# Peptides against a protein of PDB entry 4Y8H, part 3

Target 1, 222 residues: chain A of PDB entry 4Y8H
Amino acid sequence: TTIVGVKFNNGVVIAADTRSTQGPIVADKNCAKLHRISPKIWCAGAGTAADTEAVTQLIGSNIELHSLYTSREPRVVSALQMLKQHLFKYQGHIGAYLIVAGVDPTGSHLFSIHAHGSTDVGYYLSLGSGSLAAMAVLESHWKQDLTKEEAIKLASDAIQAGIWNDLGSGSNVDVCVMEIGKDAEYLRNYLTPNVREEKQKSYKFPRGTTAVLKESIVNICD

## One batch from the design tools (peptide; made by RFdiffusion4, then SolubleMPNN)

Design b1_p20_7_s1
Fold by OpenDDE base, seed 2:
Structure b1_p20_7_s1 (fold): chain B 222 residues (1-222), chain A 20 residues (1-20)
Amino acid sequence: as target 1 above (222 residues)
Amino acid sequence: AAAAAAAAALAAREARLAAR
């Protein structure tokens, strides 16, 4: 997996690859690794795919209840705190590694969470087996005061570095853009750089393509 | 047949849990 987050002047972008693996096997070529916690708070998940989905759904449900109870829009720091406390309770046995990002009434936010419940903050972040390949692109091309378009390009270039250089990453780039004062823009399969060409020939040959040159019936019961 | 279906469902569940 390669997941990234990048802050820009008016918001935050997250991106992910779409390969799911089971050891040496590609289990899914086009899985979704971007999860909605709330309308304006999204996360990218690395590690155990079932755990990343289940924990983000659980916290998403509790964030909705908390929002209704407090009469307030969901905050990224509330999702961060709920996720880290839940993951810490399970001592890393819930294999979720998350980049959590969003916009709320306090501004734009970008965080990471590890399975043991540690958290980081940054202007750009990467996680997963492709994180070093992604970080090489981020360190080379990140600047302060990125535009929306520059941040989408940087995030997608960083995911592509994982797609090309990490065995655990592949297929497509998914993007989610969270801009202040706008709805979240989920760009499923924003890039599809691994579309296979149409097969030029069929390997289904007609019956009789291999000629029978000789047949003999031998009675084995004397 | 039921044991094979349970083993296939368990293997599919374990396979989804092992997907990194």
Scores: peptide ipSAE 0.043, ipTM 0.396, DockQ to the pose 0.000
Fold by OpenDDE base, seed 5:
Formats: structure tokens, sequence, C-alpha cells
Structure b1_p20_7_s1 (fold): chain B 222 residues (1-222), chain A 20 residues (1-20)
């Protein structure tokens, strides 16, 4: 998995690859690793896909209840705290590594969470097996005061570094853009750089291409 | 047929959820 988050001047972008693996097997070529916690709070998940999906749905449900109870829009820091406390309670046994991002009435936010419940803050972050490939791109091209377009480009280039160089990453780039004062823009398959071309040749040979070397008829009834 | 399609969709979803 390669997941990234990048802050820009008026919001935050998260991006992910779309490969899921089971050891050496590609289990899904086009999985969704971007999860909605609330309309304007999204996360990217690495680690155990079930745990990332289940924990984000659980916190998303509790954030909705909290929003209704408080009569307030959900805050990224509330989601962060709830995720952190939940993951810490399970001592890293819930294999969720998350980049949590969003916009709320307090501004734009970008955080990471590890399975043991530690959290970081940054202007750019990467997680997963492709995180070093992504971080090499981020460290080379990140600057302060990115535009929306520059941040989408940087995030997508960082995911592509994971797609090309990490065995655990592949297929497509998914993006979610959360800009202040706008709805979240979920760009499923924003890039599809691994569409297989049509096979130039058929490997279906005519019957009789393999020579029959011998034939024998055996009666199996007495 | 609906139960087999639901079981295949569940098994595909569970396989995706169990994958890293």
Amino acid sequence: as target 1 above (222 residues)
Amino acid sequence: AAAAAAAAALAAREARLAAR
C-alpha cells in the first residue's frame, strides 16, 4: 500500500494506490483505500484492510452521533482522538495505519495514526509499504503554499512512485480533495496508468496443433 | 441463485477485507 496526504493553501488532499495483496497474491487490483469518516473528513488506510474499513466506519458512526448531539460539524481532531483512543486500547492488534485529513470550521487538517495509537501531524505524510518511495517524491517536490492543482499532482506522483517501486502497491491512483468551503471531491481512479492493452495475439490454437503421438481404445466394461 | 451471488460477493468482500 501507498497512501499520502498533502496540505495545500486552502485545504488538504489524500491519495492512495488501489492494490490489495494476500502475501504474493494480488487479491484486488482496484480496491478503495480512501474511507469517508464524515462528508468533509476522509482517511486513507494501510495495514489490514478489514481493520482500516471497520475502525473508520465505527468512528464515522460515532462522529455522526457526536455531531448530532453537539449540533456542530464534525472536527478532524475529534476523529483523530477517537481513532487514537480506540487503537491504543487494542495495543496495536487492530492493524490500522491511517492518514486522516479533512476540513472543518477550524480549518484544514492532516494527521497520521499508527496501530498502537501514536499520532503525527505534518504538511505532507506517507504510510504503507510504498511510503519510502512516496516520501522520496514528497521530499524532492514539496513546497510551502501549494495550490490545489500542485497538491493533487504531488500526491498523485508520490502514489505513482509506490505503484512503480513497491510490490505491495499498484494499479490506480485514487484521490480525495477536501477544500475549505467546498464539498469533498472524491476522485475514484483519478489515474489509471496500468490499464492492460488488448492482447495483440491469441494463444487459443486450433484443435490439432499438438500432435497425437499414440491412441489406444480400452474397453472398461466386462 | 441470489444466495450464491450474495455468498460470492461476501467471499470477495471478505477476501478484500482480509488482504493487506
Scores: peptide ipSAE 0.044, ipTM 0.434, DockQ to the pose 0.000
Fold by OpenDDE base, seed 1:
Structure b1_p20_7_s1 (fold): chain B 222 residues (1-222), chain A 20 residues (1-20)
Amino acid sequence: as target 1 above (222 residues)
Amino acid sequence: AAAAAAAAALAAREARLAAR
């Protein structure tokens, strides 16, 4: 997995690859690793795919209830705190490594969370097996005061570095853009650089391609 | 088609449980 987050002047972008793996096997070529916690708070997940999905859904549900009880829009720091306390309680046995990002009434936020409940903050972040490949691109091309378009490009270039160089990463780039004062823009398969060309030959033969040369009825009862 | 979709959904769910 390669997941990234990049802050820009008016918001935050997260991106992910779409490969799911079971050891050496590609289990899914086009899985979704971007999860919605709330309308304007999204999460990218690495580690155990079930744990990333389940923990983000659980916290998403509790954030919705908290929003209703407080009559306030959900805050990224509330989701961060709930996620880290939950993960810490399970001592890293919930294999979720998360980049949590969003916009709220306090501004734009980008955080990471590890399975043991540690949290980091940054203007750019990467996690997963492709994180070093992604970080090489981020460290080379990140600048302060990125535009939306520059941040989407940087995030997608960083995910592509994971796709091309990490065995655990592959297929497509998914993006989610969270801009202040706008709805979240979920760009499923924003890039599809691994579309296979049409097969030169069809393996569908017409019926009757194999001729019956002879038939025999054999009694198999003694 | 429905059985293939259910098997694909189950395989995707099992893949989600074990896949990193």
Scores: peptide ipSAE 0.034, ipTM 0.413, DockQ to the pose 0.000
Fold by OpenDDE base, seed 3:
Structure b1_p20_7_s1 (fold): chain B 222 residues (1-222), chain A 20 residues (1-20)
Amino acid sequence: as target 1 above (222 residues)
Amino acid sequence: AAAAAAAAALAAREARLAAR
């Protein structure tokens, strides 16, 4: 997995690859690793796919209830706190590694969470097996005051570095853009650089390619 | 046969959930 987050001048972008693996096996070529916690708070998940999905759904449900009780829009720091307390309670046995990002009434936010419940803050972050390939691109091309378009490009280039150089990453780039004062823009398969070409030859031979040399009818009922 | 198919479907589902 390669997941990234990049802050820009008016918001935050997260991106992910679409390969799911089971050891050496590609289990899914086009899985979704971007999860909605709330309308304007999204996360990218690495580690155990079940745990990333289940923990984000659980916290998403609790964030909705919390928003109703407080009569306030959900805050990214509230989702962060709920996620970290849940993960810490399970001492890293829930294998969720998350980049959590969003916009709220306090601004744009980008955080990471590890399975043991530690949390980091940054302007750019990467996690997963492709994180070093992604970070090489981020460290080379990140600057302050990125535009939306520059941040989408930087995030997608960082995911592509994982796709090309990490065995655990592959296929497509998914993107989610969270801009202040706008709805979240979920760009499923924003890039599809690994479309399978049409096979040059058919493996269906014409009938009669193999000659029938002998036929025999055997009665099986004694 | 139905129990084996249910066990294989459960194992395939659990394997998908454990994918990284």
Scores: peptide ipSAE 0.041, ipTM 0.393, DockQ to the pose 0.000

Design b1_p20_7_s3
Fold by OpenDDE base, seed 3:
Structure b1_p20_7_s3 (fold): chain B 222 residues (1-222), chain A 20 residues (1-20)
Amino acid sequence: as target 1 above (222 residues)
Amino acid sequence: AAAAAAAAAAAAREARLAAR
C-alpha cells in the first residue's frame, strides 16, 4: 500500500493506490483505500484491510452520533482522538495505519495514526509499504503554499512512485480533495496508468481445428 | 450447512489476511 496526504493553501488532499495483497498474491487490483468518516473527513488506510475498514466505520458512526449530540459539524481532531483511543486500547492488535484528513469549522487538518495509537501532524505524510517511494517524491517537490492543483499532482506523483517501485502497491490512483467551504471531492480512479492491453491471442479455436479421426457408439446396456 | 459455515469462516479469515 501507498497512502499520502498533502495540505494545500485552502484544504487537504489524500491519495491511495488500489492494490490489495495476500502475501505474494494480488487479491484485488482495484480496491478502495479511501474511507469516509464524515462528509468532510476522510482517511486513507494501510495495514490489515479489514481492520482499516472496520475501525473507520465504527468511528464514522460514533462521529455522526457525536455531531448530533453536540449540534456541531464533526472535527478532524475528534475523529483523531476517537481513533487513537480505540487503537491504543487494542495495543496494536488492530492493524490500522491511517492518514486522517479533513476540513471543519476550525480549518483544514492532516494527521497520521499508527496501530498502537500514536499520532503525528504534518503538511505532507506517507504510510504503507510504498511510503519511502512516496516520501522521496514528497521531499523533492513539496513546497509551502501549494495550490489545489499542485497538491493533487504532488499526491498523485507520490502514489505513482509507490505503484512503480513498491510490490505491495499498484494499479490506480484514488484521490479525495477536501477544500474549505466546499464538499469533499472523491475522485475514484483519478489515474488508471495500468490498463491491461487486449490479449493478442484467444484460446477459443474454431471447431474442426482438431480433426475427428474415428467415432464409435457402444451400447453398455445389453 | 457445516460446509457453508466452513467456507464463510475461510472467506472471513482470508479477508482478515488481506494487507493493504
Scores: peptide ipSAE 0.074, ipTM 0.455, DockQ to the pose 0.000; fails the geometry check
Fold by OpenDDE base, seed 2:
Structure b1_p20_7_s3 (fold): chain B 222 residues (1-222), chain A 20 residues (1-20)
Amino acid sequence: as target 1 above (222 residues)
Amino acid sequence: AAAAAAAAAAAAREARLAAR
């Protein structure tokens, strides 16, 4: 997996690759690694796919209840705190490595969370087996005061570095853009650079393509 | 025991969709 987050002048973008693996096997070529916690708070997941999905759904439900109880819009720091406390309780046995990002009444936020419940903050972040390939692109091209378009490009280029250089990453780029004062823009398969070409030939040969060299009938009852 | 270990390894292999 390669997941990234990038802050820009008016919001945050997250992106992910779409390969799921089971050891040496590609289990899914086009899985979704971007999860909605709330309408304006999204998460990218690396590690155990079931754990990343289940923990983000659980915290998403608790964030909705908390929002109703407090009469407040959901905050990224509330999701961060709930996720880290949950993951810490399970001592890294829940294999979720998350980039949590969003917009709320306090502004735009970008965080990472590890399976043991540690958390980081940054203007750009990468996680997963492709994180070093992604970080090489981020360190080379990140600048302050990115536009929305520059941040989407940078995040997509960083995911592509994982797709090309990490065995655990592949297929497509998914993007989610969270801009202040707008709805979240989920761009499923924003890039599809691995579309298979049409097969030039078929291995379905007509019957009789293989010549019969010899026929013999043997009576087995004599 | 080997069939239970293989079934547990298969169930753990299905659960180990490592989106790494």
Scores: peptide ipSAE 0.064, ipTM 0.441, DockQ to the pose 0.000; fails the geometry check
Fold by OpenDDE base, seed 5:
Structure b1_p20_7_s3 (fold): chain B 222 residues (1-222), chain A 20 residues (1-20)
Amino acid sequence: as target 1 above (222 residues)
Amino acid sequence: AAAAAAAAAAAAREARLAAR
């Protein structure tokens, strides 16, 4: 997996690759690794896919209840704290590594969470097996005061570094843009750089291409 | 029964998916 988050002047972007693996096997070529916690709070998940989905749904439900109870829009720091406390309680046995991002009445936020419940803050972050490939791009091209378009490009270039260089990453780039004062823009398959061309040749040989060297008829009925 | 088996197979697949 390669997941990234990048802050820009008026919001935050997160991006992910779309490969899921089971050891050496590609289990899904186009999985969704971007999860909605609330309408304007999204996360990207690395680690165990079931744990990333289940924990984000659980916190998403509790954030909705909390929002209704408080009569307030959900805050990214509330989601961060709930995720952190949940993951810490399970001592890293829930294999969720998350980049949590969003916009709320307090502004735009970008955080990371590790399975043991540690949390980081940054203007750019990467997680997953492709995180070093992504970080090489981020460290080379990140600047302050990014535009929305520059941040989407930087995030997508960082995911592509994972797609091309990390065995655990591949297929497509998914993006979610959370801009202050706008709805979240979920760009499923924003880039599809691995569309397989039609096979130039058919590997269906005509019957009889392999010679029959010997035939024997055995009666199996008494 | 087929829907429950498909849901169990999907859940077992999801539980084994390492989005590393």
Scores: peptide ipSAE 0.069, ipTM 0.470, DockQ to the pose 0.000; fails the geometry check
Fold by OpenDDE base, seed 4:
Structure b1_p20_7_s3 (fold): chain B 222 residues (1-222), chain A 20 residues (1-20)
Amino acid sequence: as target 1 above (222 residues)
Amino acid sequence: AAAAAAAAAAAAREARLAAR
């Protein structure tokens, strides 16, 4: 997995690759690693895919209840704190490594969370097995006061570095843009750089292409 | 029993999905 977050002048972007693995096996070529906690708070997940999905859904539900109880729009720091406390309670046994980002009445926010419940803050972040490949791009090209378009490009370039150089990362780039005063823009398969070309030959053969050498009907009731 | 085994195998497969 390669996941990134990048702050820009009026919001935050998160991005992810779309490969799911089971050791040496590609289990899914086009999985979704971007999860909605609330309408304007999204999370990118690395680690155990089931844990990242389940923990973000659980906290998303509790954030909705908290929002109703407090009569306030959900805050990224509330989601961060709830995720942190939950993950810490399970002592790293919930294999969720998260980049949590969003916009709220206090502004735009970008955080990371590790499975043991530690949290970081930054203007750009990367997690997953491709995080070093992504960070090499981020460290080389990040600047202050990024535009929305520059931040989407930087995040996408950082995910592509993971796609090309990390065995755990691959296929496509998913993006979610959270801009102040706008709805969140979820760009599923924003880049699809690994589309397989059309096969030069069809491998569909007519029925009967394989000769039947022997047939035997066995009654199993006699 | 086969449906429960398939559901347990699917759940064990999902638990092994590492989005790494």
Scores: peptide ipSAE 0.069, ipTM 0.461, DockQ to the pose 0.000; fails the geometry check

Design b1_p20_7_s4
Fold by OpenDDE base, seed 3:
Structure b1_p20_7_s4 (fold): chain B 222 residues (1-222), chain A 20 residues (1-20)
Amino acid sequence: as target 1 above (222 residues)
Amino acid sequence: AAAAAAAAALAARAERLAAR
């Protein structure tokens, strides 16, 4: 997996690859790794796919309840705190590694969470098996005061570095853009650089390609 | 009808112990 987050001048972008693996096997070529916690708070998940999905759904449900009880829009730091306390309670046995990002009434936020419940803050972050390939692109091309378009490009280039150089990453780039004062823009398959070409030859031979040399009818009922 | 089919396909995929 390659997941990234990049802050820009008016928001945050997260991106992910679309390969799912089971050891050496590609289990899914086009899985979704971006999860909605709330309308304006999204995360990217690496590690155990079931755990990343289940933990984000659980916290998403609890964030909705918390928003109703407080009469306030959900905050990214509230989702961060709920996720880290849950993951810490399970001592890293829930294999969720998350980049959590969003916009709220306090601004735009980008965080990472490890399975043991540690949390980091950054302007750009990468996680998963492709994180070093992604980070090489981020460290080379990140600057302060990125535009939305520059941040989408940087995030997608960083995911592509994982797609091309990490065995655990592949297929497509998914993007989610969270801009202050706008709805979240989920760009499923924003890039599809690995479309399978049409096979040059059919493996269906015409009937009669193999000659029938002999036919015999045998009665099996005595 | 298209939104309900997308939600049902997401639920059936959560049970795969796949590494991401």
Scores: peptide ipSAE 0.054, ipTM 0.429, DockQ to the pose 0.000; fails the geometry check
Fold by OpenDDE base, seed 1:
Structure b1_p20_7_s4 (fold): chain B 222 residues (1-222), chain A 20 residues (1-20)
Amino acid sequence: as target 1 above (222 residues)
Amino acid sequence: AAAAAAAAALAARAERLAAR
């Protein structure tokens, strides 16, 4: 997995690859690794796919209830705190490694969370097996005061570095853009650089391609 | 065939949940 987050002047972008693996096996070529916690708070997940999905859904449900009880829009720091306390309680046995990002009434936020419940903050972050490949691109091309378009490009270039160089990463780039004062823009398959060309030959033969050369009826009862 | 496809889809879903 390669997941990234990049802050820009008016918001935050997260991106992910779309390969799911089971050891050496590609289990899914086009899985979704971007999860919605709330309308304007999204999460990218690496590690155990069940745990990333289940923990983000659980916290998403509790954030919705908290929003209703408080009559306030959900805050990224509230989701961060709930996620880290839950993960810490399970001592890293919930294999969720998360990049949590969003916009709220306090501004734009980008955080990471590890399975043991540690949390980091940054203007750019990467996690997963492709994180070093992604970080090489981020460290080379990140600048302060990125535009939306520059941040989407940087995030997608960083995910592509994971797709091309990490065995655990592959297929497509998914993006989610969270801009202040706008709805979240979920760009499923924003890039599809691994579309296979049409097969030169069809393996569908017409009926009757194999001729029946001989028929025999054998009684199998004694 | 539908039950085997549903069991294979559940197994593939449980397995897709085990590693990302």
Scores: peptide ipSAE 0.057, ipTM 0.427, DockQ to the pose 0.000
Fold by OpenDDE base, seed 4:
Structure b1_p20_7_s4 (fold): chain B 222 residues (1-222), chain A 20 residues (1-20)
Amino acid sequence: as target 1 above (222 residues)
Amino acid sequence: AAAAAAAAALAARAERLAAR
């Protein structure tokens, strides 16, 4: 997995690759690693896919209840605190490594969370097996005062570094843009750099192309 | 049929849990 977050002048972008793996097996070529906690708070998940989805759904539900109880729009720091306390309670057994980002009445925020409940803050972050490949791009090309378009490009280039160089990353780039004063823009398959070319031949053969050498009907009820 | 569907759902859930 490669996941990234990048802050820009008026918001935050998160991005992810779309490969799911089970050891050496590609389990899914086009999984979704971006999860909605609330309308304007999204996260990218690395580690155990079901844990990332389940923990973000649980905290998303509790954030909605908290928003109703407080009569306030959900805050990224509230989601961060709820996630870290939950993960810490389970001592790293919930294998969720998250980049949490969003916009709220206090501004734009970008955080990371590790499975043991530690949290970091930054203007750019990467997690997953492709995090070093992504970070090499981020460290080389990040600048202050990024535009929305520059931040989307930088995040997408960082995910592509994971796609090309990390065995655990691949296929497509998903993006979510959270800009102050706008709705969140979820760009599923924003880049599809690994589309398979058209097959040179049809591999559909007529029924009976392989000769039947022997047939035997066995009654299994006798 | 219900036990086989529950076992398949549990296996599919376990497979999704192991996917990284």
Scores: peptide ipSAE 0.037, ipTM 0.381, DockQ to the pose 0.000
Fold by OpenDDE base, seed 2:
Structure b1_p20_7_s4 (fold): chain B 222 residues (1-222), chain A 20 residues (1-20)
Amino acid sequence: as target 1 above (222 residues)
Amino acid sequence: AAAAAAAAALAARAERLAAR
């Protein structure tokens, strides 16, 4: 997996690859690794696919209840705190590694969370087996005051570095853009650089393509 | 047979869990 987050002047972008693996097997070529916690708070997940989906759904449900109870829009720091406390309770046995990002009434936020419940903050972040390939692109091309378009390009270039250089990453780029004062823009399959060409020939040959040159029936019972 | 089916279901579940 390769997941990234990048802050820009008016918001935050997250991106992910779409390969799912079972050891050496590609289990899914086009899985979704971007999860909605709330309308304006999204996360990217690495590690155990089921754990990242289940924990983000659980926290998403509790964030909705908390929002209704407090009469307030969901905050990224509330999702961060709920996720880290839940993951810490399970001592890393819930294999969720998350980049959590969003916009709320306090501004734009970008965080990471590890399975043991540690958390980091940054202007750009990468996680997963492709994180070093992604970070090489981020360190080379990140600048302050990125535009929306520059941040989408940087995030997608960083995911492509994982697609090309990490065995655990592949297929497509998914993007989610969270801009202040706008709805979240979920760009499923924003890039599809691994579309296979149409097969020029069929390997289904007609019956009889291999000629029978000789047949002999031998009675083995005397 | 039941132990082998339970082990195969547990292995298939563990493999589905490891996929990212």
Scores: peptide ipSAE 0.062, ipTM 0.439, DockQ to the pose 0.000

